# Ledger of designs, part 34: peptides against a protein of PDB entry 4GXB

Target 1, 277 residues: chain A of PDB entry 4GXB
Amino acid sequence: VPTEEVSLEVLLSNGQKVLVNVLTSDQTEDVLEAVAAKLDLPDDLIGYFSLFLVREKEDGAFSFVRKLQEFELPYVSVTSLRSQEYKIVLRKSYWDSAYDDDVMENRVGLNLLYAQTVSDIERGWILVTKEQHRQLKSLQEKVSKKEFLRLAQTLRHYGYLRFDACVADFPEKDCPVVVSAGNSELSLQLRLPGQQLREGSFRVTRMRCWRVTSSVPLPSGSTSSPGRGRGEVRLELAFEYLMSKDRLQWVTITSPQAIMMSICLQSMVDELMVKKS

## One batch from the design tools (peptide; made by RFdiffusion4, then SolubleMPNN)

Design b1_p12_2_s1 (from b1_p12_2, 6 letters changed)
Fold by OpenDDE base, seed 1:
Structure b1_p12_2_s1 (fold): chain B 277 residues (1-277), chain A 12 residues (1-12)
Amino acid sequence: as target 1 above (277 residues)
Amino acid sequence: MEEIFNNPVFEA
């Protein structure tokens, strides 16, 4: 693509639009710096955020596709998909809430975390009780962003990414689940007919390895499941999990977001490696 | 296509 100056839209978690003028040849970091400059985010805080490719749903929710890599050209990455539903989103890119302390020291950083957290609560990514919701609402009305975040940090699935409903082979084959990634784990939530919501926690430290598989289903003549068109690529994330002492078992998640899940796993592993050093 | 990732923080 020839180098040209273009206007690129980057969204915050709450859907706020940030327009930046960049070159088509600008890499992910260049675009991130442009966004930071537009927001007046200090340079030393840029590293706490990343750009993500997402698909915007009809209800305005974001389905995360992948994290943009350093070598990528964000303008090309998003426009090559030739669909307006694909967006670039700025989001925090760390898992340990301790790093919030560094970001919250700056007004802009605080605002970004606040906006993201409000959005995550509204979308049901962060789980809240009725009482907690009342407290959060009160703090939001007072615009007490620091106190809001401090309370939010204690909430279930704070800092998690929630994925679209998908299918896993655990605890049973073809089990509908909602996967969330955060706090060095994959959380699998399932609701079986007539049963309460169950959650399975899979800690990253108990995963020996994981794999991403892409396959094209052979046109097996039989059951046209109505939703998967003949020829759609099937993505799976599988991880080998230490279920008990000396017992490893593969768990497989079938999801269009398998790549994003793998990116989350790698990111959590990387962060844990930094903490060990 | 398959890509496998080893986990260096695995605790046996």
Scores: peptide ipSAE 0.611, ipTM 0.964, DockQ to the pose 0.882
Fold by OpenDDE base, seed 4:
Structure b1_p12_2_s1 (fold): chain B 277 residues (1-277), chain A 12 residues (1-12)
Amino acid sequence: as target 1 above (277 residues)
Amino acid sequence: MEEIFNNPVFEA
């Protein structure tokens, strides 16, 4: 693609549009810097955020596809998909809420975290009780962003990414689950017919390894599942988990977001490595 | 296609 100046739209978690003028040849960091400049985010806070490729659903919710890598050209990455459903989203890229303290010291950083957190609560990514929701609404009405975030930091699944409903082979084969990544774990929520909601927490420190697999299902003659067109790539994330002392078991998640899940795992691992150094 | 990731923070 020839180097040209273009207008690129980057969305915040709440759907707010940030328009930046960039070159088609600008890499992810260049675009991120342009977004930061547009928002008046200080340079020293840029590293706390990343650009993500997402698919916008009909209801305006975002399905995270992947994190944009450093060598990528965001304009090309999003436009090459030839669908208006794909967007670039700015989101915080760390997991430990302790880093919120650094970001919250700046007005722009505070606003970004606040907007993200409000959106995550509205989308049900952060789990809240009725009472907590009332408290949050009160703080939101007062526009007390710091107090709002401090309360939010105590909530279940604060800082998690929630994925679309998918299927896992745990605890049983073909179990419908909702996966969330955060706090150095994968949370698998499942509701079997007639049963209560169950949650499995899989800590990253108990994963020996993980695997991403892409496969094209062979047209088996009989069971045309009507919805998956012939030739759709099936993605799976599998991880080998220490269930108990000296007992490793593979858990497999079938999801079109398997790549994004793997990116989250790697990101959580990287953050843990930094803390151990 | 398969890609495997080893976990350096795995605690046995």
Scores: peptide ipSAE 0.611, ipTM 0.964, DockQ to the pose 0.866
Fold by OpenDDE base, seed 2:
Structure b1_p12_2_s1 (fold): chain B 277 residues (1-277), chain A 12 residues (1-12)
Amino acid sequence: as target 1 above (277 residues)
Amino acid sequence: MEEIFNNPVFEA
């Protein structure tokens, strides 16, 4: 692609549009810096955020595809897909809520975290009770962003990324699950017929390894999940989990977001590595 | 295609 000046749209988690003028040859960091500048986010806080490629669903929700890598050209990455559904989203890129303290000290950082958190609650990524929801709404009405975040930090799945409904082979084969990544774990939520909501929590520290597999399903007639065309690549994330002492078991998740899940795992691992150093 | 990631923070 020839180097040209272009207007690039970057979305916040709440769908707010940030338009930046960049070069088509600008790498991810360059674009991120441009977004930060547009938002008046200080340079020292840029590292707490990343750009993500997402697919916007019909309801306006975002399905995270992947994190944009450093060597990527965001303009090319998004436009090459030739679909208006694909967007670039700015989101915080750390897992430990302790880092919120650094970000919250800045007004812009606070606003970004607040907007993200509000959106995550509205989308059901953060799990809230009725009472908690009432409290959050009250704080939102008062525009008490710090207090809102402090309360939100105590909520279940705060800081998690929620994925689209998919399928896992745990606890049973072809089990419909909702996967969420956060707090150094993958949470698999499932509701089997006639059963209560169940959650499997898989801590990253108990994963010996994981793998991403891409395959092209054979055109077999019956198991066309609605929305997968013939020849669509099947993605799977599998991880080898220490279920008990000396008992490793593979858990496999079939999801178009398997790559994003893997990126989350790596990111959580990286953060844990930093804490151990 | 398969890509495998070893976990350096694995606690046995």
Scores: peptide ipSAE 0.611, ipTM 0.964, DockQ to the pose 0.885
Fold by OpenDDE base, seed 5:
Structure b1_p12_2_s1 (fold): chain B 277 residues (1-277), chain A 12 residues (1-12)
Amino acid sequence: as target 1 above (277 residues)
Amino acid sequence: MEEIFNNPVFEA
């Protein structure tokens, strides 16, 4: 691709558009710096955020595809897909809420966290009771962003990334589940017929390893997935989990977001490694 | 294709 100056659109979690002028040859960090400059985010806070490739759904929700890697050219990565549904999104890229304190000290950082958190609540990524929702709305009406975040930090699945509904082989084969990643775990929520909502928590520290598998179904194979055309790539994330003492078991998730799930696992592992050093 | 990741923070 020839090096040219282009206008690139980057979205915040709430769908706010940030337009930046960049070169087609600018790498992920260059684009991130341009976005930070446009937002007036200090350089020392850039490292708390990352750029993600997402697919915008019909309802305006984002399906996270993957984190953009350092060597990538964001303009090329998004435009090569030749679909307007693909977007670049800025989001915080750490898991420990303690790092919020550093980001919240700056007005722009505070605004970014606030906007993301409001969006996550509205999308149902953060789970709230009726009373908690009332309290949050009251704080939002008062524009008390710090207090809003402090309350939000106590809520279930604060800081989690929620994935689209998919299928797992746990606790039973072909179980419909909603996976969320955060707090050094994968949370699998499921509702079996006639049963209450159940959640399985899989802590990263109890995963010996994980794998991502891509396969192309055979033409003769009945794609059991409604709406997947014959020949679409099937992605799976599997992890080997310590269920009990000396008992390892594989859990497999079938999802087009398997790569993103793996990226989340690696990111959580990396953060834990930093804390142990 | 398959890619495998080992977990260095695994606690046995």
Scores: peptide ipSAE 0.611, ipTM 0.964, DockQ to the pose 0.894

Design b1_p12_2_s3 (from b1_p12_2, 6 letters changed)
Fold by OpenDDE base, seed 2:
Structure b1_p12_2_s3 (fold): chain B 277 residues (1-277), chain A 12 residues (1-12)
Amino acid sequence: as target 1 above (277 residues)
Amino acid sequence: MEEVFENPVFEA
């Protein structure tokens, strides 16, 4: 692609549009810096955020595809897909809520975290009770962003990324699950017919390894999940988990977001490594 | 295609 000046749209988690003028040759960091400048986010806080490629669903929700890598050209990455559904989203890129303290000290950082958190609650990524929801709404009405975040930090799945409904082979084969990544774990939520909501929590520290597999399903007749065309690549994330002492078991998740899940795992691992150093 | 990631923070 020839180097040209272009207007690039970057979305916040709440769908707010940030338009930046960049070069088509600008790498991810260059674009991120441009977004930060547009938002008046200080340079020292840029590292707490990343750009993500997402697919916007019909309801306006975002399906995270992947994190944009440093060597990527965001303009090319999004436009090459030739679909208006694909967007670039700015989101915080750390897992430990302790880092919120650094970000919240800045007005812009606070606003970004607040907007993200509100959106995550509205989308059901953060799990809230009725009472908690009432409290959050009250704080939102008062525009008490710090207090809102402090309360939100105590909520279940705060800081998690929620994925689209998919399938896992745990606890049973072909089990419909909702996967969320956060707090150094993958949470697999499932509701089997006639059963209560069940959650499997898989801590990253108990994963020996994981793998991402891409395959092209054979055109077999029956199990066309609605929406997968013939020849669509099947993605799987599998991880080998220490279920008990000396008992490793593979858990496999079949999801178009398997790559994003893997990126989350790596990111959580990286953060844990930093804490161990 | 398969890509495997070993976990350096695995606690056995």
Scores: peptide ipSAE 0.641, ipTM 0.968, DockQ to the pose 0.863
Fold by OpenDDE base, seed 1:
Structure b1_p12_2_s3 (fold): chain B 277 residues (1-277), chain A 12 residues (1-12)
Amino acid sequence: as target 1 above (277 residues)
Amino acid sequence: MEEVFENPVFEA
């Protein structure tokens, strides 16, 4: 693509639009710096955020596709998809809430974390009780962003990414699940007919390895499941998990977001490696 | 296509 100046839209978690003028040849970091400058985010806080490719749903929710890599050209990455539903989103890119302390020291950083957290609660990514919701609402009405975040940090699935409903082979084959990634784990939530919501926690430290598989289903003549068109790429994330002492078992998640799940796993591993050093 | 990732923080 020839190098030209273009206007690029980057969204915050709450759907706020940030327009930046960039070159088509600008890499991910260049675009991130442009967004930071537009927001008045200090340079030393840029590293706490990343750009993500997402698909905007009809209800305005974001389905995360992948994290944009350093070598990518964000303008090309998003426009090459030739669909307005694909967006670039700015989001925090760390898992340990301890890093919030560094970001919250700055007004802009605080605002970004606040907006993201409000959005995650509204979308049901962060789980809240009725009482907690009342407290959060009160703090939001007072615009007490620091206190809001401090309370939010204690909530279930704070800092998690929630994925679209998908299918896993655990605890049973073809089990509908909602996967969330955060706090060095994958959380699998399932609701079986007539049963309460169950959650399975899979800690990253108990995963020996994981794999992403891309396959094209052979047109097996039988049941056209109505939703998967003949020829759609099937993505799977599988991980080998230490279920008990000396017992490894593969768990497989079938999801269009398998790549994003793998990116989350790698990111959590990387952060854990930094903490060990 | 398959890509496999070994986990360096695996605790056996």
Scores: peptide ipSAE 0.640, ipTM 0.968, DockQ to the pose 0.882
Fold by OpenDDE base, seed 5:
Formats: C-alpha cells, structure tokens, sequence
Structure b1_p12_2_s3 (fold): chain B 277 residues (1-277), chain A 12 residues (1-12)
C-alpha cells in the first residue's frame, strides 16, 4: 500500500467517534498516539489502552475479533476486510482495577473509564442488581464520575470482556455458554432448560496450558451449527484445568472469538507475571 | 492449525 495521509475512525466503547489523520503506513502505536493526542490524553497514560479490531453487530454491540498487534498497520488491517461492520475500538487494556487509580487522576483518563463503564453496564457486561442500577443512575445524573467508578469497581464482572454466545463441552457436551474474561479468570455462564443461571469460574492460575485450534469441517460433515456454511473455519479454545488435586481436565470452547479469548488469557498471564516480579 | 501456550503462572 502506498504511503498516504488518510482519515481513520477509531471508536470508544460507547460508540463515540474519534477521527484521526494518520499515514497508511502508521503502526498500531502511531495510531494510538494520534488518538491520544486527539483526546488530549497524556503520553504517560497511553500504555493503559489498546486498539482492538471489532465487528459491529446490528444492535450496535461490539464483537471483539482481536487486539491489534504492535507491528500491524491499523488502516490496512481494517480496510482489507472490505466490510463497514469492522471497526477499530479504543479500550483499557489492563485487568487489575488498581490501575484505574492512575488513569482516573487525569480528566481525560477519567472520562474514558467512565464512558467505557457506562457502556459495559448498558450492554450487560457488568452485572448489576436493581438497587445497584438505581444508585448508578443517580450518580450518572449527578455526573459524579469518580463516585460512579468507585461503585462500579465493586460490581460483578467489572473490567471483564464479554464474548458472544458460543458452545462449550463443560459441564456437558454442546452446552450453550456466554464466556467473559477478567480478574484472572474465564467465566462461563450457562442456563440449561428449566434451570437457574449457572457460572463456572476458571482461574488462570489453575490452567496448565491452553491451545487455539482452527479447522475446516469436511463437506460431508454434518455442520450441526445452524447457519455455518459448508467450509467455514471452526475455531476452538481449549485449556487444561486443574479441577482438583492432581486432576487435570481439558475444557473446550467452540467460538469464532477463540483467538480473542486466547489473547485475553495471555494478557492476564502477562499482568500476573509483572505482579510476581 | 494448532497453537499451544504454556502458562508460567500455573500453580500445581
């Protein structure tokens, strides 16, 4: 691609558009810096955020595809897909809520965290009771952003990334589940017919390893998944989990977002490694 | 294709 100046759209979690002028040859960090400059985010806070490739669904929700890598060219990465449904999103890229304190000290950082958190609540990524929702709305009406975040930090799945509904082989084969990543775990939520909502928590520290597998189903294979055309790539994330003392078991998730799930696992591992050093 | 990741923070 020839080096040219282009206008690139980057979205915040709430769908707010940030237009930046960049070169087609600008790498992920260059684009991130341009976005930060446009938002007036200080340089020392840039490292708390990342750019993600997402697919915007019809309801305006984002399906996270992957984190943009350092050596990628964001303009090329998004335009090469030749679909307007693909977007670049700015989001915080750390897991420990303690880092919110650093970001919240700056007005722009505070606004970014606030907007993301409001959006995550509205999308049902953060789980709230009726009373908690009332309290949050009251704080939102008062525009008490710091107090809003302090309350939000106590909520279930604060800071989690929620994935699209998919399938797992746990607790039973072909179980429909909703996976969320955060707080050094994968949360698998399921509702079996006639049963209450159940959640399985899989802590990263109890995963010996994980793997991502891509396969093309054979044409003769009964694609049991409604709507997958013959020959579509199947992605799976599997992890080997310490269920009990000296008992390892594989858990497999079948999802188009398996790569993104793996990226989340690696990111959580990396953050834990920093804390142990 | 398969990619495998070993977890350095695994606690046995």
Amino acid sequence: as target 1 above (277 residues)
Amino acid sequence: MEEVFENPVFEA
Scores: peptide ipSAE 0.639, ipTM 0.968, DockQ to the pose 0.889
Fold by OpenDDE base, seed 4:
Structure b1_p12_2_s3 (fold): chain B 277 residues (1-277), chain A 12 residues (1-12)
Amino acid sequence: as target 1 above (277 residues)
Amino acid sequence: MEEVFENPVFEA
């Protein structure tokens, strides 16, 4: 693609549009810097955020596809998909809420975290009780962003990414689950017919390894599942988990977001490595 | 296609 100046739209978690003028040849960091400049975010806070490729659903919710890598050209990455459903989203890229303290010291950083957190609550990514929701609404009405975030930091799944409903082979084969990544774990929520909601927490420190597999299902003659067209790539994330002392077991998640899940795992691992150094 | 990631923070 020839180097040209273009207008690129980057969305915040709440759907707010940030328009930046960039070159088609600008890499992810260049675009991120342009977004930061547009928002008046200080340079020393840029590293706390990343650009993500997402698919916008009909309801305006975002399905995270992947994190944009450093060598990528965001304009090309999003436009090459030739669908208006794909967007670039700015989101915080760390997991430990302790880093919120650094970001919250700046007005723009505070606003970004606040907007993200409000959106995550509205989308049900952060789990809240009725009473907590009332408290949050009161703080939101007062526009007390710091107090709002401090309360939010105590909530279940604060800072998690929630994925679309998918299938896992745990605890049983073909179990419908909702996966969330955060706090150095994968949370698998499952509701079997007639049963209560169950949650499995899989800590990253108990994963020996993980793998992403892409496969094209062979047209088996009989069971045309009507919805998956012939030739759709099946993605799976599998991880080998220490269930108990000296007992490793593979858990497999079938999801079109398997790549994004793997990116989250790697990101959580990287953050844990930094803390150990 | 398969990509495998070993976890350096795995605690045995």
Scores: peptide ipSAE 0.641, ipTM 0.968, DockQ to the pose 0.865

Design b1_p12_2_s4 (from b1_p12_2, 6 letters changed)
Fold by OpenDDE base, seed 4:
Structure b1_p12_2_s4 (fold): chain B 277 residues (1-277), chain A 12 residues (1-12)
Amino acid sequence: as target 1 above (277 residues)
Amino acid sequence: MEQVFENPVFEA
């Protein structure tokens, strides 16, 4: 692609549009810097955020596809998909809420975290009780962003990414689950017919390894599941988990977001490594 | 296609 100046739209978690003028040849960091400049975010806070490729659903919710890598050209990455459903989203890229303290010291950083957190609550990514929701609404009405975030930091799944409903082989084969990544774990929520909601927490420190597999299902003659067109790539994330002392078991998640899940795992691992150094 | 990632923070 020839180097040209273009207008690129980057969305915040709440769907707010940030328009930046960039070159088609600008890499992810260049675009991120342009977004930061547009928002008046200080340079020392840029590293707390990343650009993500997402698919916008009909309801305006975002399905995270992947994190944009450093060598990528965001304009090319999003436009090459030739669908208006794909967007670039700015989101915080760390997991430990302790880093919120650094970001919250700046007005722009505070606003970004606040907007993200409000959106995550509205989308049901952060789990809240009725009473907590009332408290949050009161703080939101007062526009007390710091107090709002301090309360939000105590909530279940604060800072998690929630994925679209998918299938896992745990605890049983073909179990419908909702996966969330955060706090150095994968949370698998499952609701079997007639059963209560169950949650499995899989800590990253108990994963020996994980793998992402892409496969094209062979056209088996008989069971045309009507919805998956012939030739759709099946993605799976599998991880080998220490269930108990000296007992490793593979858990497999079938999801079109398997790549994004793997990116989250790697990101959580990287953050844990920094803390151990 | 398969990509495997070993976890350096795995605690045995």
Scores: peptide ipSAE 0.648, ipTM 0.969, DockQ to the pose 0.865
Fold by OpenDDE base, seed 1:
Structure b1_p12_2_s4 (fold): chain B 277 residues (1-277), chain A 12 residues (1-12)
Amino acid sequence: as target 1 above (277 residues)
Amino acid sequence: MEQVFENPVFEA
């Protein structure tokens, strides 16, 4: 693509639009710096955020596709998909809430975390009780962003990414699940008919390895499951998990977001490696 | 296509 100056839209988690003028040849970091400059985010806080490719749903929710890599050209990455539903989103890119302290020291950083957290609660990514919701609402009405975040940090699935409903082979084959990634784990939530919501926690430290598989289903003649068109690429994330002492078991998640799940796993591993050093 | 990732923080 020839180098040209273009206007690029980057969204915050709450759907706020940030327009930046960049070159088509600008890499992910260049675009991130442009967004930071537009927001008046200090340079030393840029590293706490990343750009993500997402698909915007009809209800305005974001389905995360992948994190943009350093070598990528964000303008090309998003426009090559030739669909307006694909967006670039700015989001925090760390898992440990301790790093919030560094970001919250700055007004802009505080605002970004606040907006993201409000959005995550509204979308049901962060789980809240009725009482907690009342407290959060009161703090939001007072615009007490620091206190809001401090309360939010204690909430279930704070800092998690929630994925679209998908299928896993755990605890049973073809089990509908909602996967969330955060706090060095994958959380699998399932609701079986007539049963309460169950959650399975899979800690990253108990995963020996994981794999991403892409396959084209052979046109098996039989049941046209109505939703998967003949020829759609099937993505799977599988991880080998230490279920008990000396017992490893593969768990497989079938999801269009398998790549994003793998990116989350790698990111959590990387952060844990930094903490060990 | 398959890509496998070994986990360096695995605790056996």
Scores: peptide ipSAE 0.648, ipTM 0.969, DockQ to the pose 0.882
Fold by OpenDDE base, seed 2:
Structure b1_p12_2_s4 (fold): chain B 277 residues (1-277), chain A 12 residues (1-12)
Amino acid sequence: as target 1 above (277 residues)
Amino acid sequence: MEQVFENPVFEA
């Protein structure tokens, strides 16, 4: 792609549009810096955020595809897909809520975290009770962003990324699950017919390894899940988990977001490594 | 295609 000045749209978690003028040759960090400048986010806080490629669903929700890598050209990465559904989203890129303290000290950082958190609650990524929801709404009405975040930090799945409904082989084969990544774990939530909501929590520290597999399903007749065309690549994330002492078991998640899940795992691992150093 | 990631923070 020839180097040209272009207008690039970057979305916040709440769908707010940030338009930046960049070069088509600008790498991810260059674009991130441009977004930060547009938002008046200080340079020292840029590292707490990343750009993500997402697919916007019909309801306006974002399906995270992957984190944009440092060597990527965001303009090319998004436009090459030739679909208006694909967007670039700015989101915080750390897992430990302790880092919120650094970000919240800045007005812009606070606003970004607040907007993200509100959106995550509205989308059901953060799990809230009726009473908690009432409290959050009250704080939102008062525009008490710090207090809102402090309350939100105590909520279940705060800081998690929620994925689209998919399938896992745990606890049973072909179980419909909702996967969420956060707090150094993968949470697999499932509701089987006639059963209560069940959650499997898989801590990253108990994963020996994980793998991402891409395959092309054979055109077999019946089990076309609605929406997968013939020849669509099947993605799987599998991880080998220490279920009990000396008992490793593979858990496999079949999801178009398997790559994003793997990126989350790596990111959580990286953060844990930093804490151990 | 398969990519495998070993976990350096695995606690056995």
Scores: peptide ipSAE 0.647, ipTM 0.969, DockQ to the pose 0.863
Fold by OpenDDE base, seed 5:
Structure b1_p12_2_s4 (fold): chain B 277 residues (1-277), chain A 12 residues (1-12)
Amino acid sequence: as target 1 above (277 residues)
Amino acid sequence: MEQVFENPVFEA
């Protein structure tokens, strides 16, 4: 691609558009810096955020595809897909809520965290009771952003990334589940017919390893999944989990977002490694 | 294709 100046759209979690002028040859960090400059985010806070490739669904929700890598060209990465449904999103890229304190000290950082958190609540990524929702709305009406975040930090799945509904082989084969990543775990939520909502928590520290597998189903294979055309790539994330003392078991998630799930696992591991050093 | 990741923070 020839080096040219282009206008690139980057979205915040709430769908707010940030337009930046960049070169087609600008790498992920260059684009991130341009976005930060446009938002007036200080340089020392840039490292708390990342750019993600997402697919915007019809309801305006984002399906996270992957984190943009350092050496990628964001303009090329998004335009090469030749679909307007693909977007670049700015989101915080750390897991420990303690880092919110650093970001919240700056007005722009505070606004970014606030907007993301409001959006995550509205999308049902953060789980709230009726009373908690009332309290949050009251704080939102008062525009008490710091107090809003302090309350939100106590909520279930604060800071989690929620994935699209998919399938797992746990607790039973072909179980429909909703996976969320955060707080050094994968949360698998399922509701079986006639049963209450159940959640399985899989802590990263109890995963010996994980793997991502891509396969093309054979044409003769009964594509049991309605709507997957013959020959579509199947992605799976599997992890080997310490269920009990000296008992390892594989858990497999079948999802188009398996790569993104793996990226989340690696990111959580990296953050834990920093804390142990 | 398969990619495997070993977890350095695994606690046995």
Scores: peptide ipSAE 0.646, ipTM 0.968, DockQ to the pose 0.889

